# Peptides against a protein of PDB entry 8YR4, part 58

Target 1, 309 residues: chain A of PDB entry 8YR4
Amino acid sequence: PRGSPALQLVVLICLGLMGLERALNVLVPIFYRNIVNLLTEKAPWNSLAWTVTSYVFLKFLQGGGTGSTGFVSNLRTFLWIRVQQFTSRRVELLIFSHLHELSLRWHLGRRTGEVLRIADRGTSSVTGLLSYLVFNVIPTLADIIIGIIYFSMFFNAWFGLIVFLCMSLYLTLTIVVTEWRTKFRRAMNTQENATRARAVDSLLNFETVKYYNAESYEVERYREAIIKYQGLEWKSSASLVLLNQTQNLVIGLGLLAGSLLCAYFVTEQKLQVGDYVLFGTYIIQLYMPLNWFGTYYRMIQTNFIDMEN

## One batch from the design tools (peptide; aimed at target 1 R185 Q247 T295)

Design b2_p23_6_s3 (made by RFdiffusion4, then SolubleMPNN; from b2_p23_6, 9 letters changed)
Fold by OpenDDE base, seed 1:
Structure b2_p23_6_s3 (fold): chain B 309 residues (1-309), chain A 23 residues (1-23)
Amino acid sequence: as target 1 above (309 residues)
Amino acid sequence: EELRERIRAELEAERERELAREL
């Protein structure tokens, strides 16, 4: 970004965070191997507990294997909002100024079929995402119930309780934070539609704007409308990062509690090293569909609000 | 109305093309 040293620093920090994500992708499996080795060697509980705690902390930083919902990824996404807004605003102002220079013949010559194609992409994406949610929500809820039953029967009632509490808190917080986010998204979309309507009305009256040499005035009015929109967009995007981070914290706490309890039972020879590996793998497997569900629910909610206006 | 929708769709399509060039 030319002209803002603060945004250049943010870009450098984001690149550094991307490098850290790559390092975490190597370190997390190494620490996991070290836990398995320490369990096999019957190492002292203090050394094992520190290694497990360090692993869970690194896993919290990394997130659910894809890196998409880890603390580092959320921090990168949060910092990148301001860079994206700067770029988007610059692009929108360049397009708007260029469209005022174009002739009426260019606007009349573009086919009605492109407008229909944008509307059809919106509607087809909603229907596909609704079907995807129904086909992923029901299986994910079934997998959670099966997981609670499995851990309650084959491990201990305490493991079933940890999974139940973790998944119940995850779902409840996902719903509550998503309902809270809907208000910010509606406000953002209303302001986006108002900003677009203003640009369209200015371009429809381009002859009058040219007659009065008011192009600079209309560009400045559009810039102010974009800045107002970007203030609402930032709240929407920041609320998304908060949702993802809250989800990551709940899973991280569940993974910590269950991994420490499993490691303790392995040290008491009540469980095998394989059971520790199973627990960690199963919790991560339950988390992956839930994370995608949160993403798709957000996309559908977008498209529904975009159809209301 | 049809002219407003055309201009809106052009602004959106051009925004998508320029965003795709800066990414």
Scores: peptide ipSAE 0.011, ipTM 0.399, DockQ to the pose 0.067
OpenDDE base, seeds 2, 3, 4, 5: peptide ipSAE 0.005, 0.010, 0.008, 0.011; ipTM 0.291, 0.389, 0.438, 0.406

Design b2_p23_6_s4 (made by RFdiffusion4, then SolubleMPNN; from b2_p23_6, 14 letters changed)
Fold by OpenDDE base, seed 2:
Structure b2_p23_6_s4 (fold): chain B 309 residues (1-309), chain A 23 residues (1-23)
Amino acid sequence: as target 1 above (309 residues)
Amino acid sequence: SELREKIRAELEEERKRELSRES
């Protein structure tokens, strides 16, 4: 935001808070590991109580798995409201100014109300996409890279390789299956619009349908259109379940391979019991943002399809 | 005037469509 130094400072604070979230994603599993190791070693109560209190405080800052969003994420979201409002207003004013520069013939030839609705949806879509890229996609990719580096340096190169292969396969399959699903969603939306148009046309011709006693015929045509729609809806919904199960299978296989390797190294006394718990906890923490990635990649594709129409 | 009436009619139709989607 070039016109307000206060909003520029808020953007810098939000970027700093995003960096703090990345640090918390590494520190929380480390403190949880340390609790498990201190419990295993029967450490003195004072050291254990300090480590548990520090873990709970870091977990409050991070959120994730406590049933609530973390304090740092909530503070970032709160501060970002003013930046989002400034960006939205700027895009809306640019679109509105451009609409006033268009010829009277252009406005007479189009539905200006529909153009305003498309502009509002387009502005909300673009602002939502930018916010999603900045606050979900980029941070998730950063967490994966930090995770690969951490496991490669502090465990073994084999753990870094398992995380790399698991996350790369997860992202690739998520993109490929989501692009495949987009065909079913487009077909569903086209049939929904056609079914709705038939219902509207039948209701607009209500007097003609009554005159010919054709109510049973119009109901049967509408039933056939609904059955055709539900067949496409089922394919869309079934393809979503297939995506979720494919994602769950990839994470499950990565967790299995890494957990077996951790357990083996713990039996050889190369790793501690806490390191096994750290690996499982860290993989689950990487999975939660990635599950949102599959949801938002669908929102991105939906918003692009809705902008093409 | 005619463009203003057309835009007003289209906005009222859209508002009726939004109200029919929220109901």
Scores: peptide ipSAE 0.058, ipTM 0.512, DockQ to the pose 0.084
OpenDDE base, seeds 1, 3, 4, 5: peptide ipSAE 0.049, 0.045, 0.044, 0.038; ipTM 0.504, 0.597, 0.564, 0.566; seed 5 fails the geometry check

Design b2_p23_7 (made by RFdiffusion4)
Pose (drawn by RFdiffusion4):
Structure b2_p23_7 (pose): chain A 309 residues (1-309), chain P 23 residues (1-23)
Amino acid sequence: as target 1 above (309 residues)
Amino acid sequence: LWVVFLVLFLFYLFVILTAPGES
């Protein structure tokens, strides 16, 4: 924010809260391991109670689910509401002030609905792009790297390879399948618009009664158009199911390999009992934000082209 | 111990299968 000083402080606080969320993401599974290790060795009730309370508090600060739930990141959403309001107002006012100074030939040439749709979509595109990228993409790519470092240095060497291969395959397959699915989705959207247009035309012209008893003909053409649309929709949604299945299979294979190796190592007195639950929890924690990357890829591309317009 | 690890593995796998996917 160029103008106001009160908002730059809020931006810095938001970035600090994002860092704190990354630290909590690392910290919480460690406390879960410590609790399980203390529990397996018959520890007194005092240290166990205090450690349990601390773990619960950390789970409360971190998102109880999917990271969009914790007290942190919600304070962030609140402050970002206050900040993103300023950018939205500034961009809308700049567009509106520029549209009132163009010459007459320009206004006589283009329609109003198209010009206004471009402006609205542009402002929404800039806002969404800032929110999506800064607060949802980079933090997750940072979480993956931090996890790779933690497992490769403080846990063992092989688990770094396991996490690296799993996440690389996940991202590659997600992008590859997403482009294909986008082609299918555009093909379906065009027909949906054509079906709506046919229905609107049939409703507006109550001449069907005059030039024939042609109610049946109008109904049949509508049914044919609906069938065509449904075929394209089935293709698109089946592609979506395939994407979900391939993502689930990749994560499952990574979990299976990591769990088997950890169990074997625990049996050989190399790792403690808590390391198993540490690996499991951390793998699930990495998986949860990764569930929404094909959508982020699609929205980032769409918003980039819209902002360019 | 092996039984406990198996149960925990199956629970983690179930969580992956029941988590919301793409839209």

Design b2_p23_7_s1 (made by RFdiffusion4, then SolubleMPNN; from b2_p23_7, 13 letters changed)
Fold by OpenDDE base, seed 3:
Structure b2_p23_7_s1 (fold): chain B 309 residues (1-309), chain A 23 residues (1-23)
Amino acid sequence: as target 1 above (309 residues)
Amino acid sequence: MEKEFQELLEKMLQEILTAPGEV
């Protein structure tokens, strides 16, 4: 935001906190590895207690691995409220000023509340899209890149290659299956809106329906619309299960290949037992935000299409 | 009135469909 140095500082602090979240995503598995190694070596209680206390503190800062419940993420979200409010208000005022520049003939041809509903949808779509890009999509891609670099440098190039191939295949299949699924979801949403519009129209015309004793006919038409909706909902839900199962298989194969390779390197005394635990923990930690990637990709596509219409 | 009632009905239908347990 070019007009407020205070909001620019808050954005810089939020970017710094995002960098700290990325560092925590690497450090938490490392400290967990160190605990496993210290337990294996039967290290002194003082060293173990310090490492466990440090791990629990880092885990408190990180949160439950989704990044949404950690102290750092909560602090970032709290600071971002002022930036979001400023951005929303700026978009609303730009849309509102543009609406006032439109011809009287355009305003007379449209219901005032359809115009306001389009403005509110436009504002929500733009502000939502920016928030999803900055706080979910970009950080997840950064965590994958950091993971590939980390495993390539500290383990072996083969581990970096396994993570690269697994994540590339996961992202590609997520995009392809999400694009295929979008057809079923659009058909479902169109039928949902048509079913809702029919129910609202029947209820608004309640006096006319009563006058003609047409209640049973309107209920039957509504039942037919629900059955048609449920047939499309089933296709949408079944396609989601297929996506989730495909994602689970890709992560499972990557975890299997990398875990077998880690186990082999531990038997060769090239890695420690804690490094095996680190690999498994870190891959599962990368998987948690990726599970939502198909939802983020769809939200981006929907918001882009809703801006063209 | 008719439009506010339509918006209220759309909102209520949306709330019922999104949170079927908090009616």
Scores: peptide ipSAE 0.007, ipTM 0.338, DockQ to the pose 0.013
OpenDDE base, seeds 1, 2, 4, 5: peptide ipSAE 0.005, 0.006, 0.000, 0.006; ipTM 0.378, 0.342, 0.334, 0.295

Design b2_p23_7_s2 (made by RFdiffusion4, then SolubleMPNN; from b2_p23_7, 12 letters changed)
Fold by OpenDDE base, seed 5:
Structure b2_p23_7_s2 (fold): chain B 309 residues (1-309), chain A 23 residues (1-23)
Amino acid sequence: as target 1 above (309 residues)
Amino acid sequence: LLEEFLKLLQEMLQQILNAPGEV
């Protein structure tokens, strides 16, 4: 972005955070290996607990790796919102300006409704995501139930309780925060439709705009409408980052509690080193599809709101 | 979605640019 030094600095910070994510992707497996070695060597509890806590902290920063929402990824996504909005606004204004530079014959030959219909086709790809959601949500819920049963039967009842409380809290917070953010989405969609309607009205009145040489005035009105839309879009996108971070905190706390308890039982020779590896792997495996669940449930709600209007 | 949106934007831009200026 050549025009704003502040946005250039934000881009550089985002690139630095992407470099940090790559470093975390190497460090997390190293710390995980160190835990397995310390458990195998029957190391003192204090050294083991410190290494486990450090691993869980690094895993909180990383999340599940590529496509997961760790703290660093959430911070990057939050900072990127303003860069995305600047780029979107610039593209929309370039398209709108170019549409006003086109010939009167082009505007008379095309129904303005066809340009709208092309924009609306981009939203129809969301219907394919609905099917993908149902096919990911149902298996994930099944895996949670199977996990609770497995850990309750083959591990101490405390592990089943940790998984149950963690997943119940995760699902409840996902629903509650998603319902809360739906208000911001409805307001965003209403302003998006109003911004589109203004662009359509300006293009339908193309002859009048040309007659008065009012092209610059219509572009500035459209710019103001986009800025108002982007203010609501920011609230919607920021609420998503808050959801993802809340989800990451719940899983991080569950992973910390369960990993410390498992490590303790391995030191008491009640569990094997393999049981620690199993627990940690299974919780991380449950987290990966659940992280996408919040993103996809958002798309369902968007389509429902767009169908109600 | 960003790639599909960029592709849709490219298709829209191509449809706008490939509108033959038959004067």
Scores: peptide ipSAE 0.008, ipTM 0.411, DockQ to the pose 0.011
OpenDDE base, seeds 1, 2, 3, 4: peptide ipSAE 0.012, 0.006, 0.008, 0.008; ipTM 0.449, 0.388, 0.431, 0.459; seeds 1, 3, 4 fail the geometry check

Design b2_p23_7_s3 (made by RFdiffusion4, then SolubleMPNN; from b2_p23_7, 15 letters changed)
Fold by OpenDDE base, seed 3:
Structure b2_p23_7_s3 (fold): chain B 309 residues (1-309), chain A 23 residues (1-23)
Amino acid sequence: as target 1 above (309 residues)
Amino acid sequence: LQEEFQKKLQELLQQIQNAPGEV
């Protein structure tokens, strides 16, 4: 983005954050190994608690091990919204301006074929979605229930309670924030369709626009519509970052509470070092599919609303 | 409406495949 030094700085910050994600991907396993070694050596509680807290903080920055929902990734995604919007708007305006320079014959032949190709791709996606819901949502809920039972029976009732509270809070916040963001997404979609319809109408009336030399006026109207769309897109994308960060925070708190409690019980010789590894691995394993739960809930909710209309 | 929904669903599924995380 040559015209905005602020956006260039944001790109450099995003590249720096991508470098930080790579450093976290190496540091998190190292700190985890160090915890296992300190537990094996029966190290002093203060050193262990500090290393566990540092690990959980690094894991919060990284997110789950995929890097997609960590604080650093969320911050990168949030900052990148403005860069993407600037680039998209510039490309869309260049395409729209170029289309108004082309001949009428080019416009009449392409539109009917592109609309029809959008139709056929959609029906296969609904069937794939239903299968995806059945194969991912139901197993994930089963794994949570199995996890609560397992931790309650084989560790302590306190571990089962931590997992229960963490997962219940995660699911509840995922639903509530997804419902809250749905209004922004609907408003964005409605404005996207209106902006597209306006561009389509302007390009169908291309002869009239060219006859009156109104290309600059239609480009400015389209620019205003894009700016209005991008204001709604930003709310939608920022609400997604907020959802992912809220989820990351809940899992981070659950991982902190459970890891500290597990480490404490290992120091008291009530649990083995392997049980600490199991707890951390199992919570991360539960988190991976749960990250998609908001997407599934949104897709279910959209399908129900589109069936009622 | 169904066609745009279906396209948006495909774009969403493609984003899901390319970037593991809530899209």
Scores: peptide ipSAE 0.019, ipTM 0.515, DockQ to the pose 0.174
OpenDDE base, seeds 1, 2, 4, 5: peptide ipSAE 0.018, 0.008, 0.008, 0.009; ipTM 0.504, 0.377, 0.368, 0.390; seeds 2, 5 fail the geometry check

Design b2_p23_7_s4 (made by RFdiffusion4, then SolubleMPNN; from b2_p23_7, 13 letters changed)
Fold by OpenDDE base, seed 1:
Structure b2_p23_7_s4 (fold): chain B 309 residues (1-309), chain A 23 residues (1-23)
Amino acid sequence: as target 1 above (309 residues)
Amino acid sequence: LLEEFQKLLQEQLQLIQTAPGEV
């Protein structure tokens, strides 16, 4: 943010916390592997207790793998509130200044409440888009790259290839299915707005509708509009279920292929039992942010459309 | 009433965005 050195420091701290979260995403599976190996080797209690305590502390900092429940993520979110509020207020004041430069005829032709609602949607869309790009999209792509490098260096090159193919297929299908789904969502939103406009016009003309005893006719027109909306809503919701199921299938196939390969290498004594658990834990940890990637991509597309309007 | 309903819808949409649920 230009003009506040305190908010610039908060942004730098938040970027540092994002780097710490990436380090935790690598360390937590490694420490969990080490616990399983120490348990398998029947290691002395002092070494086991130290490794378990260290793992639990790192897991507390990381949270549940969703990136939203860990201490580091909660601290980042808390510090970011002030940056978001500053950005929101700046965009709101820019829109408000631009609205005041518009002609009196433009203000009289639009209800003041609609103008304020467009301004509030515009500010929310910009701040939401920036938050999703910086805190969800970029970190998720970084975690995938770190994962591919880690598995390629510390495991056989085949593990790095499985992760690369799984994540590339996942991202490609997520984009393609989300772009396909966006057409259904646009049609749904257009029909929602048309249904709302009909309800508003009927309610504003209530006296005229009552005078002509046209209440039954307006109710039937509204019912037809609702049925048409629900048909589009069902297509939107069904397309979401299809996206989520496709994502689960791709991750399930990647987890299956990699887990079978790990089990084979453990049987050949090339890997330890802990390395099998590490692979499964790391793939599930990569999946948790990726599940939301379709929602974030959809929100990005919606926010771009709402900014163009 | 429509502005309050839209505000309630935006608050619900924000609540849905803060809930870890794919809507």
Scores: peptide ipSAE 0.025, ipTM 0.458, DockQ to the pose 0.114
OpenDDE base, seeds 2, 3, 4, 5: peptide ipSAE 0.017, 0.020, 0.019, 0.018; ipTM 0.391, 0.547, 0.479, 0.562; seeds 3, 5 fail the geometry check

Design b2_p23_8 (made by RFdiffusion4)
Pose (drawn by RFdiffusion4):
Structure b2_p23_8 (pose): chain A 309 residues (1-309), chain P 23 residues (1-23)
Amino acid sequence: as target 1 above (309 residues)
Amino acid sequence: DFEELFEEFEEAEEEEEELQAEE
């Protein structure tokens, strides 16, 4: 925010809250391991009660689920509402003030609905791109690296390899499948628009009664167009199911390899009982934000082209 | 003011749910 000083402070607080969320993401599974280790060694009730209370409080600060739930990141959503409002207003006003100064030939040439759709989509694109990238992509790529470092240094050497390979395969397969799916989605959207146009045309022209008893013909053509659309939709959604399955298979293989290696190491007195639940919880925690990366890839590309327009 | 901010919060949550439902 170029103008106001009150908003730069809010931006800095939002970035600090993002850092705190990363710290909580690292901290909470460690406290879960400590609780389980204290529980297995018959610890008195005092230290167990205090540690349990602290763990519960940390789970409350962190998202109870999917990270979009915690008290942190919600304070962030509140302050970002206040900040993103300013950018949206500024960009809309700049577009509106520029559109009223162009010469007449320009306005006689192009229609109004197309020009206004480009402007609205542009403002939405800038807002969404800022939100998506800064608050949902970079934090997750930071979480993957932090987890790789923590497992490779403080847990053992092999678990770094396990997490690295799992996440690399997950990202590569997600991008590869997503491009194909995008092709299918565009093919389906074009036909959907054509079907809507045919239905609107058949409704507007109540001449079907005049030039023939052609109600059946208009119904048949509509059915054929619907069937074509349904075929394209089935293809697109089946591609979506395949993407979900391949992502789930990759995470599952990573979890299986990590769990088996951790159990074997615990039986050989190298690791403690809490390390098993630490690995499991952390793998699930990494998986939850990764579930929405094909959508982020698609939205980032679309918003980039829209902003360019 | 507070009611408006609350409505915008609810809209932001709805938008996040729509994005999550797409995959």

Design b2_p23_8_s1 (made by RFdiffusion4, then SolubleMPNN; from b2_p23_8, 14 letters changed)
Fold by OpenDDE base, seed 1:
Structure b2_p23_8_s1 (fold): chain B 309 residues (1-309), chain A 23 residues (1-23)
Amino acid sequence: as target 1 above (309 residues)
Amino acid sequence: ELEELLRKLKEVKELEEKLRALD
C-alpha cells in the first residue's frame, strides 16, 4: 500500500510472522523428538517437564497441523485485515468508477446467463461445504466420545476427565462466541446489501448521474458506504480471530495438562513412550476438525432463521 | 432470492478462505 507507511510496516510484520510460522513447523517436530528421546533415556523429571512445556508453548504458537489456527497465524490474520480492507476498498472504487465510465457497454454486455452461472457455482459450493462440515463435525463428536471412553478405560481416569473438561469447555466457548459473532455478521450483511443496492441504483441511473455531472458525488457516497461496511467487517473478522485464539488456548491447556500427566506416568513406568505419542497425536487430531464446528453451528442457525422469514 | 444468493455466496467465500487456511 503506497499511501500509508503504517500499512507497509504491517505488511512487513505479516511477512516476518510467515517466516516465523515456517520456523515453528520445523522446531515443533524437533522438540517432540527430543521429548521422546528424554522419555526413552529416563531423563530427570525437571528436564522433561521443561522440554514438554517448551513444546506446548511452540505448539500454541504454531497451532494444529497446518498452523492455520495458531497464535502466529491468528496474529497475522488480525494484522492483515486492515491491509485487505485497504486493497479491497481501492479495487471496489476503481471498478465502480470504471463502470460509471463504461456503463452503457457494461449493461449491454452483461449476459444474465453469467450471473446465473456464478449463482449456480455459489450454490453448489454451499452444498459441498455443508456436506463437508456434516461429514467432519459428526465424526469428530463421535471421536471425542470414543476418546473419553478410551482414555478412561485404558489410561488413568484423570486422562478421561482432562479430555472431557477440555472438549466440553471448547464446545461451550465455540457455541457462545459463535452466537456473539452472528450479531456482527448480520449487521455486516445488512450494511453490505445496502451498499450494493446504492451501487446498483447509481449504475441503473447512470444517464441521470452523467447529465448532472454527479459522478464524483456518487463515488464519494459509495466510499462512505464502504468505510461503514469495513468497520462492521473488521468487527466480524476480529471476532473470528478471537474465536480461533480462544479455541487454540483451550486445546493448548488440555495438551499441556495431559502431556505433563503422560510424561509423569511414563517416568513412573505406568505408561509407555508410545502412550505419550498416542495422547498427543489424538488431541491434535480432534483439534483440526473442531475448528469448523463454530462455522457449522452458525450455518445451522442461519438456515433456521431463513426458514422463519 | 438475489440477496439470499449473494449471502450464500459470501458464506461460501468465507468458508473457502477458511478451507484454504486449513490446507
Scores: peptide ipSAE 0.015, ipTM 0.451, DockQ to the pose 0.065
OpenDDE base, seeds 2, 3, 4, 5: peptide ipSAE 0.007, 0.007, 0.008, 0.006; ipTM 0.381, 0.400, 0.408, 0.323; seeds 4, 5 fail the geometry check

Design b2_p23_8_s2 (made by RFdiffusion4, then SolubleMPNN; from b2_p23_8, 13 letters changed)
Fold by OpenDDE base, seed 2:
Structure b2_p23_8_s2 (fold): chain B 309 residues (1-309), chain A 23 residues (1-23)
Amino acid sequence: as target 1 above (309 residues)
Amino acid sequence: DLEELLKQLEEVKEQEEKLRSLD
């Protein structure tokens, strides 16, 4: 970002966070191996609990294996919003300024293309939404139920309870926070449509703008509309980061509680080291589809809101 | 050029909306 030292600093911080994500991708497996070794050696509970807690903290920073839902990734995404908005605004203003230099024929041809694309988005959104509900949401809910049953039957009832509470809390918070986000998204889409309509109207009146040499005035007016849009876009995007981080916290707390309990039962010789590995792997496998479920529910709700406008 | 840049910007915006829908 040329011209803003603050945004340059944000880019450097984002690059530093990307480096930290790479370090976490190495450290998380190392700490996991160390837990398995400490369990095998029958290490004292205090050393084991510290290593498990450290692992879960690192896993919270990394996220659910994709890294996309980790604290570090969420922080990077949050900081990157301002850089993206700066870049988008600059490109939109350059395009808008260049469009005023173009002839009427181009503006008339574009109007036909926009109407066709709005129609194509509507039809693709409905079919995509239905397929997504049937092929992703239902299987994910089935996997959760199967997981709860599995842990209740093959592990102690306490594990089944932890999984049930974590999954129920995750789903509930996903719905509640997504419903809260819908307000910001509707406001964003309304302002986007208004900003686009204003740009189209200015471009349709390009002869009048050219006659009055008002190109600079229309560009400044479009800049103000973009700034207003970007204020709403930031709220929408920041609310998404908040959702992802809330989900990551629930996963992290569930993984912490279950991993500590599993480690304790291994120290008491009620479970084997293999059972700890199984629990950790299975929990992570259950949370991966759930992260996708949050994405799915967001996509469904996005497409639903984008169809209402 | 500009239609292609607008199409690319709209594809980038659709990809960003798809990426935001995937996020």
Scores: peptide ipSAE 0.007, ipTM 0.412, DockQ to the pose 0.171
OpenDDE base, seeds 1, 3, 4, 5: peptide ipSAE 0.007, 0.007, 0.007, 0.007; ipTM 0.412, 0.420, 0.415, 0.390; seeds 3, 5 fail the geometry check

Design b2_p23_8_s3 (made by RFdiffusion4, then SolubleMPNN; from b2_p23_8, 15 letters changed)
Fold by OpenDDE base, seed 4:
Structure b2_p23_8_s3 (fold): chain B 309 residues (1-309), chain A 23 residues (1-23)
Amino acid sequence: as target 1 above (309 residues)
Amino acid sequence: SLEELLRQLQEVKEELEKLRSLD
């Protein structure tokens, strides 16, 4: 935010809080591991009580794995409202200025109130998208990198490799399958528009249809167009289910491979029982933001396709 | 929330579709 030192300070505080969330994402699993190990070792109550109290406090700061419920995330979101409002207002004023530069013929051909509503919704979505990219996508990529480094340093390099392969395959398949689905979405939208155009044309030509007693023929043509649309809609919807299932399978296989490897190393006394719990907890923490990313990427692609047509 | 972002982007989609139906 240029021109407001106060909003620049708020941005810096929000970036600091994002850094704190990254630290919490590493510390919470570590403290949970330590609790499980202390319970397994039957450690003294004093050591256990301090570790549990520290874990609960860190977990309160982090929240329930959906970053949105943690104290730090809520504080960041609260502080960011003013930055978002400043950005929104700036984009809205730029759109409004551009609308005033447009020709009188453009303003006479369009409902000004509808254009303003679209500009407002468009501004809200752009600012929401930017906030999502900055606060969810970039942090998730950072958490993956931090996770790979952490597992490579404190676990066997095989764990870092499993996380890397799982996350890389998940992201790659999400992109590739989403691009593959784009053709079904485009075909569906084209057929929807064609079906709507036929319905409008038939209704506008109602007198001609009635004169030729062709009502049954027009209804049957419309039915065939609907069936063709539904066939394309089914392909679009089925391809979405296939994407979700492919994503779930990749993470399930990564969790299985890593959990079996953890269990094996625990049986060989190379890792503790807490390290098994840490790995499972950390993978689940990475999965939730990635699932959101996959959903968001699909949504962006859908909107871009629906902007091209 | 993602639901709110989903709603906002769905609203923009619907508004862009309306704009295109007017052109």
Scores: peptide ipSAE 0.005, ipTM 0.342, DockQ to the pose 0.057
OpenDDE base, seeds 1, 2, 3, 5: peptide ipSAE 0.008, 0.000, 0.006, 0.015; ipTM 0.380, 0.272, 0.351, 0.406; seeds 1, 3, 5 fail the geometry check

